# Designs tried in a protein design run: peptides against a protein of PDB entry 3B8E. Part 179

Target 1, 230 residues: chain A of PDB entry 3B8E
Amino acid sequence: PFLIFIIANIPLPLGTVTILCIDLGTDMVPAISLAYEQAESDIMKRQPRNPKTDKLVNEQLISMAYGQIGMIQALGGFFTYFVILAENGFLPIHLLGLRVNWDDRWINDVEDSYGQQWTYEQRKIVEFTCHTPFFVTIVVVQWADLVICKTRRNSVFQQGMKNKILIFGLFEETALAAFLSYCPGMGVALRMYPLKPTWWFCAFPYSLLIFVYDEVRKLIIRRRPGGWVE

## One batch from the design tools (peptide; made by RFdiffusion4, then SolubleMPNN)

Design b1_p25_3_s1 (from b1_p25_3, 22 letters changed)
Fold by OpenDDE base, seed 5:
Structure b1_p25_3_s1 (fold): chain B 230 residues (1-230), chain A 25 residues (1-25)
Amino acid sequence: as target 1 above (230 residues)
Amino acid sequence: DEEEKKALELIKKLLELGKKLLELI
């Protein structure tokens, strides 16, 4: 998010406080829950890895897979961000280079894509209105990420959802997201204004995309053991 | 208050849907 913010010079899509809420709030319990996940049923059936050759390839491929998932997460967040700004009159093309004027408190006549002028206060309300849906989008996508991280090779359908701590983590992150999104005073305290409930559904296609992507990846690994995807 | 109630109801529905999805897996 921050790299695109700097490169495209767009209004800030995700606040620092929101990032801290993700990293320390929503991700901690889910991450711990993975430590309690049952070993894949096929681990004992796998040939012992060659300690000289197989370590480096696996770490790189895992890193690439998580990198790709992270990109899909970011795309989901940015999609939500651009839709909200477009609904408020700022089309994505108009946002390019706008940050300098957007963040200037002395400029009160920033025009949207339709020629409407926006005061600094109005612009900041719109910016902060984007933070909560972006955050919620990340949480909804993290549901899929957490579920797919249960296994490296087996389908989630093969592994099942037996880890009660993981299930608790999913509820915890969702409850925290709901609390941060709808608790009175969060707009003042965290600059997270309440979102329309419909924004929760905006992330679902991306969550599904991640799930399908990883299941297809795992299917390829199962069908082509020792391939470039493993 | 009505929008908050609708939001809470939607969250409940999402949680229920999530729970159902988790039960299906």
Scores: peptide ipSAE 0.013, ipTM 0.352, DockQ to the pose 0.017
Fold by OpenDDE base, seed 2:
Structure b1_p25_3_s1 (fold): chain B 230 residues (1-230), chain A 25 residues (1-25)
Amino acid sequence: as target 1 above (230 residues)
Amino acid sequence: DEEEKKALELIKKLLELGKKLLELI
């Protein structure tokens, strides 16, 4: 998010403190929950043919998969951000290069895509209104990520939802997201203004996309063991 | 800086709460 903010010169989609809440807060319980997931029986039974090369390949492929999932998560957040700004009159194309004027407190006549003028305070309200749904979108997409990451090769339907700690982690991160979104004072402390419940659903297409992506990936791995998709 | 400090303190409290919840599991 922050890199795209700099490169595209758009208004900040997610505050740095909120990013830290994701990286250090919301990801902690889920990551620990995955440590208690039962090892996939096929991984445990498959002796590495060459422990050095096969381990390195698997580590690279896991890193690539996490990188791809992280990109899908970011796209989901940015989609939600652009939808909210578009609903407030700022089309995505108009946001390019707008940051300098957007962040200038002395400019109170920034025009939207329809010629409406926005004061600095109004712009910051819209910006902070985007932070919460961006965060919530990441959390909702993380539900899919956590569920798919519990296995490497088996389908979620084959492995099942046996890990009660994982299920608890999903509820905990959701409760944390709700707390950060609706607790009084979060707008001041974290620049996260209250979220309409409807915005939770904006992430669902991306969660579904991650599920479909991972199931297809796992199907390819099962059909072509030792392929570059592992 | 002061708002960031308050936010960091809140994050620390949330992390501590999360750790306590994990210890209950």
Scores: peptide ipSAE 0.014, ipTM 0.347, DockQ to the pose 0.014
Fold by OpenDDE base, seed 1:
Structure b1_p25_3_s1 (fold): chain B 230 residues (1-230), chain A 25 residues (1-25)
Amino acid sequence: as target 1 above (230 residues)
Amino acid sequence: DEEEKKALELIKKLLELGKKLLELI
């Protein structure tokens, strides 16, 4: 997110405070919950692996999978960001290079895609209105990520939702997202203005995409043991 | 206020769903 902000010179899609809330609030508890996930039914059926070569290969594949998931998460966040800005009159193409003027407090006549002029204060309200949905989008996408990460090979449908701690983590993450999104004063304190309920649904396609992606990946692994996807 | 109420209701529903999911486990 921050790299695209710098490269494209768009208004800040995700504030530093929201990043910290992700790293400390939404990622930590769910990550701990994964440590308590039940072992896959097939783990103990695997032959002894070479501890040097097979570990490195597995780490690379895991890293690649997480990298891909992280990219999908970022895309989901940006999609939500662009939807919100478009609803406020700023089409994605108009945002390119706009940051300099957007962040200048002395420029009060920044035009949107429809010729409406926006004051600095109005622009900052819209910017901060984007922070919350971006955050919530990451949380909703993380639901899929957490659910898929509990297994490496088995389908979620096969492994089931047996880890109560994982479900608690999902609940806590969601509750935190809700609190940050709707608690009075968060706009001032965290630069997270209240979210319209409809914007929660902007993340669902990406959450589903991650889920389907991982299920397909796992299906390929199950059908082709020892393939490059494993 | 009405949108916040709808949001709060959605959160409550999600929380209730989360509780129900926890009860199923």
Scores: peptide ipSAE 0.008, ipTM 0.343, DockQ to the pose 0.015
Fold by OpenDDE base, seed 4:
Structure b1_p25_3_s1 (fold): chain B 230 residues (1-230), chain A 25 residues (1-25)
Amino acid sequence: as target 1 above (230 residues)
Amino acid sequence: DEEEKKALELIKKLLELGKKLLELI
């Protein structure tokens, strides 16, 4: 998110505080929960890895997990961001290069895509209105990530949802997201304004996309063991 | 310019899809 903010010179889609809430709040408990996940039914049936040929962590697995899934997550967040700004009169094309004028407190006549002028205060309200939904979008997408990370090769349908700690992690991150989104004073303290409940659903297609992507990936691994997708 | 137009069209399609999804909820 922050890299695109710099490169595209758009208004800040995700605040630093919200990033910290992701890193410290929503990622930590789920990550701990994965340590308690039950081994796949086939892990102990596999031959020991050849230490001369097999890396402990396959670079391909890292590239797929952090590269492709991370890109889908970012796209989900940006989708929500662009939808909210478009609903407030700022079409995505108009956001390109707008950052300089957007962040200038002395410019009170920034025009939207329809010629409406926005004061600095009004622009900051819209910006902070984007922070919460972007954050929530990441949380909702992370649900899919947690679920798919349970298994390397087996489908989630084969492994099942047996880890109660993982389920707790999903509820914890959701509760944190709800708290940050709806608790009074968060708009002032964290620049996270309350969001409409409908914005929670903006992320669902991306969560589904991640889930489908990973299930397809795992299916390919099962059909082509030792392939480039493994 | 052509890549920007394609990107813009893609964004518009995504926004329309998002609106349709929101209308379904």
Scores: peptide ipSAE 0.000, ipTM 0.172, DockQ to the pose 0.029

Design b1_p25_3_s2 (from b1_p25_3, 22 letters changed)
Fold by OpenDDE base, seed 3:
Structure b1_p25_3_s2 (fold): chain B 230 residues (1-230), chain A 25 residues (1-25)
Amino acid sequence: as target 1 above (230 residues)
Amino acid sequence: DEEIEKALEELKKLRELGKKLLELL
């Protein structure tokens, strides 16, 4: 999100405080919960890791976490961002390079795609209206990410949902997302304005996409052991 | 700062409540 904000010079899609809430609030408990996951049914059939050659964090894990899943998360968030801005008169093409004028508090006549003038205060309300739905989109996509991370090769349907701490992590991140989205004062304190409940469902296609993608990946691994997809 | 502290305190309460609920399950 922040990289696209800098590169495209668009209005800020996700606030710094909201990023910290993701990194320190919603991601920590789910990540810790994976340490308590039950071993895969076939773990004892695998060769032991060679500590001299096999890294705990390899290029493939980094590519999966930051390259593939992170891109799908970002696409979901940006989709929500562009829809909200378009509903308020700012088409995606008009946002390119707009940041300089958008963030200038002395410019009170920034025009939207339809020629309507927006004050600084009005623009900031619209910007902060994007923060909460973007955050919620990330949380909803993280549900799928956490679930797929339970196993390396077995389907989630084979492994099951036995880890109570993981289930708690899913509820905790969801409760945190709901609290930050709907608690009075969050618009002032954290610049997270309330969102329509319907926006929670906008992320579901992306969560489903991640889940289906990973299940297909794992299916390929099971059918072709030792392939490049592992 | 005071609003952030209050929000953090409410989050701690929610986390403790969640732990208690998990102990009951």
Scores: peptide ipSAE 0.000, ipTM 0.247, DockQ to the pose 0.013
Fold by OpenDDE base, seed 5:
Structure b1_p25_3_s2 (fold): chain B 230 residues (1-230), chain A 25 residues (1-25)
Amino acid sequence: as target 1 above (230 residues)
Amino acid sequence: DEEIEKALEELKKLRELGKKLLELL
């Protein structure tokens, strides 16, 4: 998020408060919940790990979890950001290089893609309007991330949703997202303006994509044990 | 296997897009 902001010189897509809410609010409880996940049905059927060759944490799992899934999350967030700005007259191509003028409080005539002029206050409202949907998009995508992290090899349909603490984590992060999105005063206190309920659905394709990706990955692992996907 | 490979290629493309977006982030 912050690197795009710098490289593309676009308006800030994700605020510091939203980042903190992700790191402390939405990621912590789910991460703890994984410690209480039931063992995979096949875990006791696996051969003992070779201490000379097998690492405690599979580097491939790390690469997939933090690399591929994180990329899809960021895509979802940026998609939401660009859609909101486009709905307000700022097409993605017009945002390139706009940050300098966007953040200047003394420039009150920044033009959108349609020639409409925007005051500093109007621009900041639009910017802060992007923060909440970006955050919510991350939360919705994290639903899939948390669910797929339950198992390494088994399908979620095989393992099931028996971890009540994980379900609580999903509820907690969703409740936090709803609170931050709709509680009066959050716009002033946290610069998180309310979003339309429809924006919750913008993340669903990305959540589904992550889920499908992981199920396909796990299916490959089951069919080709010891492959590069494991 | 072919459908899985196609899905993986699409996911790779999405991953590359995501990587480019993350590199931009």
Scores: peptide ipSAE 0.000, ipTM 0.180, DockQ to the pose 0.308; fails the geometry check
Fold by OpenDDE base, seed 1:
Structure b1_p25_3_s2 (fold): chain B 230 residues (1-230), chain A 25 residues (1-25)
Amino acid sequence: as target 1 above (230 residues)
Amino acid sequence: DEEIEKALEELKKLRELGKKLLELL
């Protein structure tokens, strides 16, 4: 997210506080929940052909898969960001290069895509309004990520949702997202303005995409045991 | 089951602390 912000010179889609909320609020519990997940019986029963090389290959493949998931998460966040800004009159094309003027406190006549002038305060409200749904989008996408991380090979439908800690993690991150999105004062305290309930649904296609991606990946692994996708 | 319950309680405490820290930022 921050790299695209720098490269495209767009208004900041994800604030520092929002990043901290992701790292502390949405990433930690899921990660811990996965540590308490019972290992797939199929993973532990497979003897590595070469303990050194096969471990390294598997770690690289996992890292690549999670890297791809992270990219899908970022795309989901940016999609939500662009939708919200577009609904507020700022089309994605108009945002390119706008950051300098956007962040200037002395410019109170920044025009949107429709010629409406926006004060600095109004722009910052819209910016901070984007931080919350970006965060929520990450949370919703993390639902899929957390669920898919539960298993390496087995479908979620095969393994089931037996881990109570995982379910708690999903609940907690959702509750945190709801709290940060709707609790009065969060706009002032955390620069996270209230989110319209409809914005939660902007993330669902990407959550589904991650879920489908992983299920397809796992299906390929099951059908082609010992393939590079494992 | 007992270990899971303890872990859940610890997680609840950690999350409450995290929320408080976030509120202070």
Scores: peptide ipSAE 0.000, ipTM 0.202, DockQ to the pose 0.019; fails the geometry check
Fold by OpenDDE base, seed 4:
Structure b1_p25_3_s2 (fold): chain B 230 residues (1-230), chain A 25 residues (1-25)
Amino acid sequence: as target 1 above (230 residues)
Amino acid sequence: DEEIEKALEELKKLRELGKKLLELL
């Protein structure tokens, strides 16, 4: 998010406090929950692979998969950001290069895509309105990531939802997202303004995309053992 | 900074409460 903010010179899509809440609140417990995940039934039944070649390939594929999932997460967040700004009169094309004028408190006549002028205060309200939905989008996409990370090869439907710690992590992330979105004072304290319930749904297509991606990946691994995707 | 620290402490308390509730289930 921050890299695109710098490169595209768009208004800040995700606040620093919100980033900290992701890193400390939403990523830590899920990561711990994965450490307690029961070994996949097929991993325990597999004969030891060639420890030199197969470990390196597996590490590269895991790294690639996590990198791709992270890119899908970022795209989901940016999609939500652009939707909210578009609903407030700022089309994505108009946001390019707008940061300098957007962040200048002395410019009170920044025009949107429809010629409406926005004061600095109004712009900051819209910006902070984007922070919460962006965060919530990341959390909702992380639900999919957590669920798919249970298994390396088996479908989620085969492994099931047996890890209570993982289920707890999902509820914790959701509770944190709800707290930050709806608790009074969060708009002032964390620059996270209240989220419209409809914006929770903006992330669901991306969560579904992650699930489909991972199930297809796992299906390929199952059908082509020893292939380049393994 | 102090308000953020307070909010983080409250979140930690809520998290601990959630853990205790899950241990009871």
Scores: peptide ipSAE 0.000, ipTM 0.240, DockQ to the pose 0.013; fails the geometry check

Design b1_p25_3_s3 (from b1_p25_3, 23 letters changed)
Fold by OpenDDE base, seed 4:
Structure b1_p25_3_s3 (fold): chain B 230 residues (1-230), chain A 25 residues (1-25)
Amino acid sequence: as target 1 above (230 residues)
Amino acid sequence: DEEIKKAVEELKKLLELGKELLELL
């Protein structure tokens, strides 16, 4: 998120505090839960045919798959960000290069895509209104990521949801997201203004996309064992 | 306070729906 903020020179979509909440709050418990996940029966039963080459290939492919999932997560967050800004009169095209003027407290006449002038305070309210739903979008997309991480080859439907710790992690990150979104004072303390409940649904297409992506990937692996998609 | 209560109730409904979806998985 921060890289796109710098490259596109757009208003900050996700604050540093929200990033810390993702890294420390939403990622830690799920990561611990995955450490206690029972190894997939296929992973334990299949010794690599060539331990040196197959391990390296698998590590590269896993890292690539997780990298792709991370990009989809970021896209989900940015989508939510752009939708909220568009609803407030700032179309995505107009946001390009706007950061300098957006962050200048002395400029109180920044125009939106429709010619409405926005004061610095009004702009910061809109910016901080974007932080919460961006964060929540990441959390909701992480639900799918956590569920798919249970298996490397088998479908989620084949392995099922047996890890209670993983389920607890999903509830914990959701509860944290709810707390940060709706607790009084979070707007001032964390620059996370209250979220309309409807914005939680903006992430669902991306969660579904990740789920479908992983199931398709796993299906390809099952049909073409030893292929480049493993 | 009423808006927060409504939001929490909607979140509970979403969580219940999510739980049902997870039970179907």
Scores: peptide ipSAE 0.000, ipTM 0.266, DockQ to the pose 0.016
Fold by OpenDDE base, seed 1:
Structure b1_p25_3_s3 (fold): chain B 230 residues (1-230), chain A 25 residues (1-25)
Amino acid sequence: as target 1 above (230 residues)
Amino acid sequence: DEEIKKAVEELKKLLELGKELLELL
C-alpha cells in the first residue's frame, strides 16, 4: 500500500496508525492462533528426501504463496479505497499525482472529478474515512487467509474449523475492526472515521478470491503429489 | 501444465465475478 502511495502519488490510503493496528492487532493474534492449529497429518508423516534442500524449497514455496495472498489483500484494500473516493467524487484517474495538492493545507480549492472544490479539512476527512475501510478490508481478507493457512494440502472443507483458538483469533480481529470503525473518538485519536456497514462487503470478493485460489492450489497439490506447487 | 491453465481460467472467472459484484456496490 505505501509503495503505491509513493509511486502513484495518490492520497494516503492507509495511515501509519492503521498499519500499526494491522501489524499488532490483526496479524499477531491470528498468527499465534495458527501455532495452535492441529498439524496436518500429511505434513507430519512426510519425511524430507533431503532435510536441507527440501526445507528450503518448502520455505520458498510458502513464502511465494504468502506473497501472492498479500498482493491480493493489497488489491482488495486499494479497491475499497478507490470505491470510497469515487463515491466522494474522486475517480481513480483523478487521484494520480494529486497527493501534493491534497496534503497542502493552504490549498482549499482542490477539485474533484466533477469540479467540486474541497477544502483541506474536507479532504482529510475523506482520506481518514478511507483508512477505516482499508483496514476492515484487510481484516475480512485475513479471514480467508487464516482459514487457508491452517492447511497446506487438505481442503478447509476436509479439516474444518476445529481450532477454537483460530476461531477466537477471527473473532478478536473482527471485534477490533468493529471497535476501531465505530467507537466514538477514533476519528480524532486514530484517524479512523466511522464506516458504513455496507463497506464491509467490499472485501468479500477478494476474501473469496483468496479462498478459491488456495483451494485450487491445494487441489492441484492433491492431484499431483510432489509437484512444484506443493 | 493443464492444471495450471485450468487454475488460471478459474481465477479469471472469479476476477470477473468480483468485478461484477463490485459494480453492484
Scores: peptide ipSAE 0.000, ipTM 0.221, DockQ to the pose 0.092
Fold by OpenDDE base, seed 3:
Structure b1_p25_3_s3 (fold): chain B 230 residues (1-230), chain A 25 residues (1-25)
Amino acid sequence: as target 1 above (230 residues)
Amino acid sequence: DEEIKKAVEELKKLLELGKELLELL
């Protein structure tokens, strides 16, 4: 999100503090929980990996899969961001190059897509209104990402949810997201304004998309063992 | 600061409740 903010010169979609809350708060405990995941039921049926051929291909595939998941997460966040700005009169096309005027506190007559003038304070309220839904969208998409990362080959339905620490991690990241979204004073302290409960559901299609994508990927791996998708 | 402390305390209570629920499963 921060790279697109710089490249496209759009208003800041996700604040620095919210990024830190993702990296240190919502991602750390779930990531540690994966270290306690039980071995896949098929581990004893796997042939020994060839250290000369399989390592490079597998690292590239893992990197590509995580890169694709990260792109889907970013798309979900940006979708929520563009919807909120459009509801406030700023169409996505009008946001391109607007950052310079948007962030200038001395310009109080920035026009939206409909010719309405916005003061600096009004613009910052709209910007900060985007931060919380973007953050929550990332957390909801991370539920699917964490669940799919439990296994490399087996379906989640085959492996099951036996890792209690992973379940705790999902609960913790959700509780933290709710705390940051609804605790009084977070608008001033973290520039995160309260979220309407309905916005939690905007991320669900993207979470489902990641889940379906990974289940299809794993299904292909199971049907074609030793393929380039492994 | 008092509201943040109260909210952190409520979050800790929710986490403890979550642990208790996980022990019951």
Scores: peptide ipSAE 0.000, ipTM 0.284, DockQ to the pose 0.012
Fold by OpenDDE base, seed 5:
Structure b1_p25_3_s3 (fold): chain B 230 residues (1-230), chain A 25 residues (1-25)
Amino acid sequence: as target 1 above (230 residues)
Amino acid sequence: DEEIKKAVEELKKLLELGKELLELL
């Protein structure tokens, strides 16, 4: 997010507080839950792999898969960000290079895509209004990520939702997201303004995309053992 | 409401502390 913020000179899509809530709040319990996930049934039934060659390949492919999932998460967040700004009159094309004027507190006549002038305070409200939906988008996408990460090769339909700690983690991150989004004073305290309930659904296509992507990946791995996707 | 306000204040303090730690990194 910060790299795109700097390169495109767009208004800040995700605040430091929001990032901290993701890293320390929403990800911690789910990450612990994955440590208690039952061993994948197919891993224990496999013949001993060559410990020198097979470890390195597996670590690289896992890193690539997580990197791809992280990119889809970021795309979902940015999509939500651009839609909110567009609903407030700022089309994505007009956001390019706007950061300098956007962040200048002495400029109170920044024009949107429709010629409406925005004060510094109004712009910051819109910016902070984007932080909460971006955060919620990440949480909703993390639902799919947590569900798919419990297995490397088995489908979620084969492994099932047996880990009660994982289920608890999903509820915990959702409850935290709801608390940060709707608790009175979060706008002043954390710069996270209340979210329209409809924005929770904006992330669902990306969660579904991650789920489908991982199920297809796992299906390919099962059909082509030892392939480049493994 | 008071308990929620206290919880929000504590959360804010923790987040501010976390932000300060990140700025020191």
Scores: peptide ipSAE 0.000, ipTM 0.288, DockQ to the pose 0.015

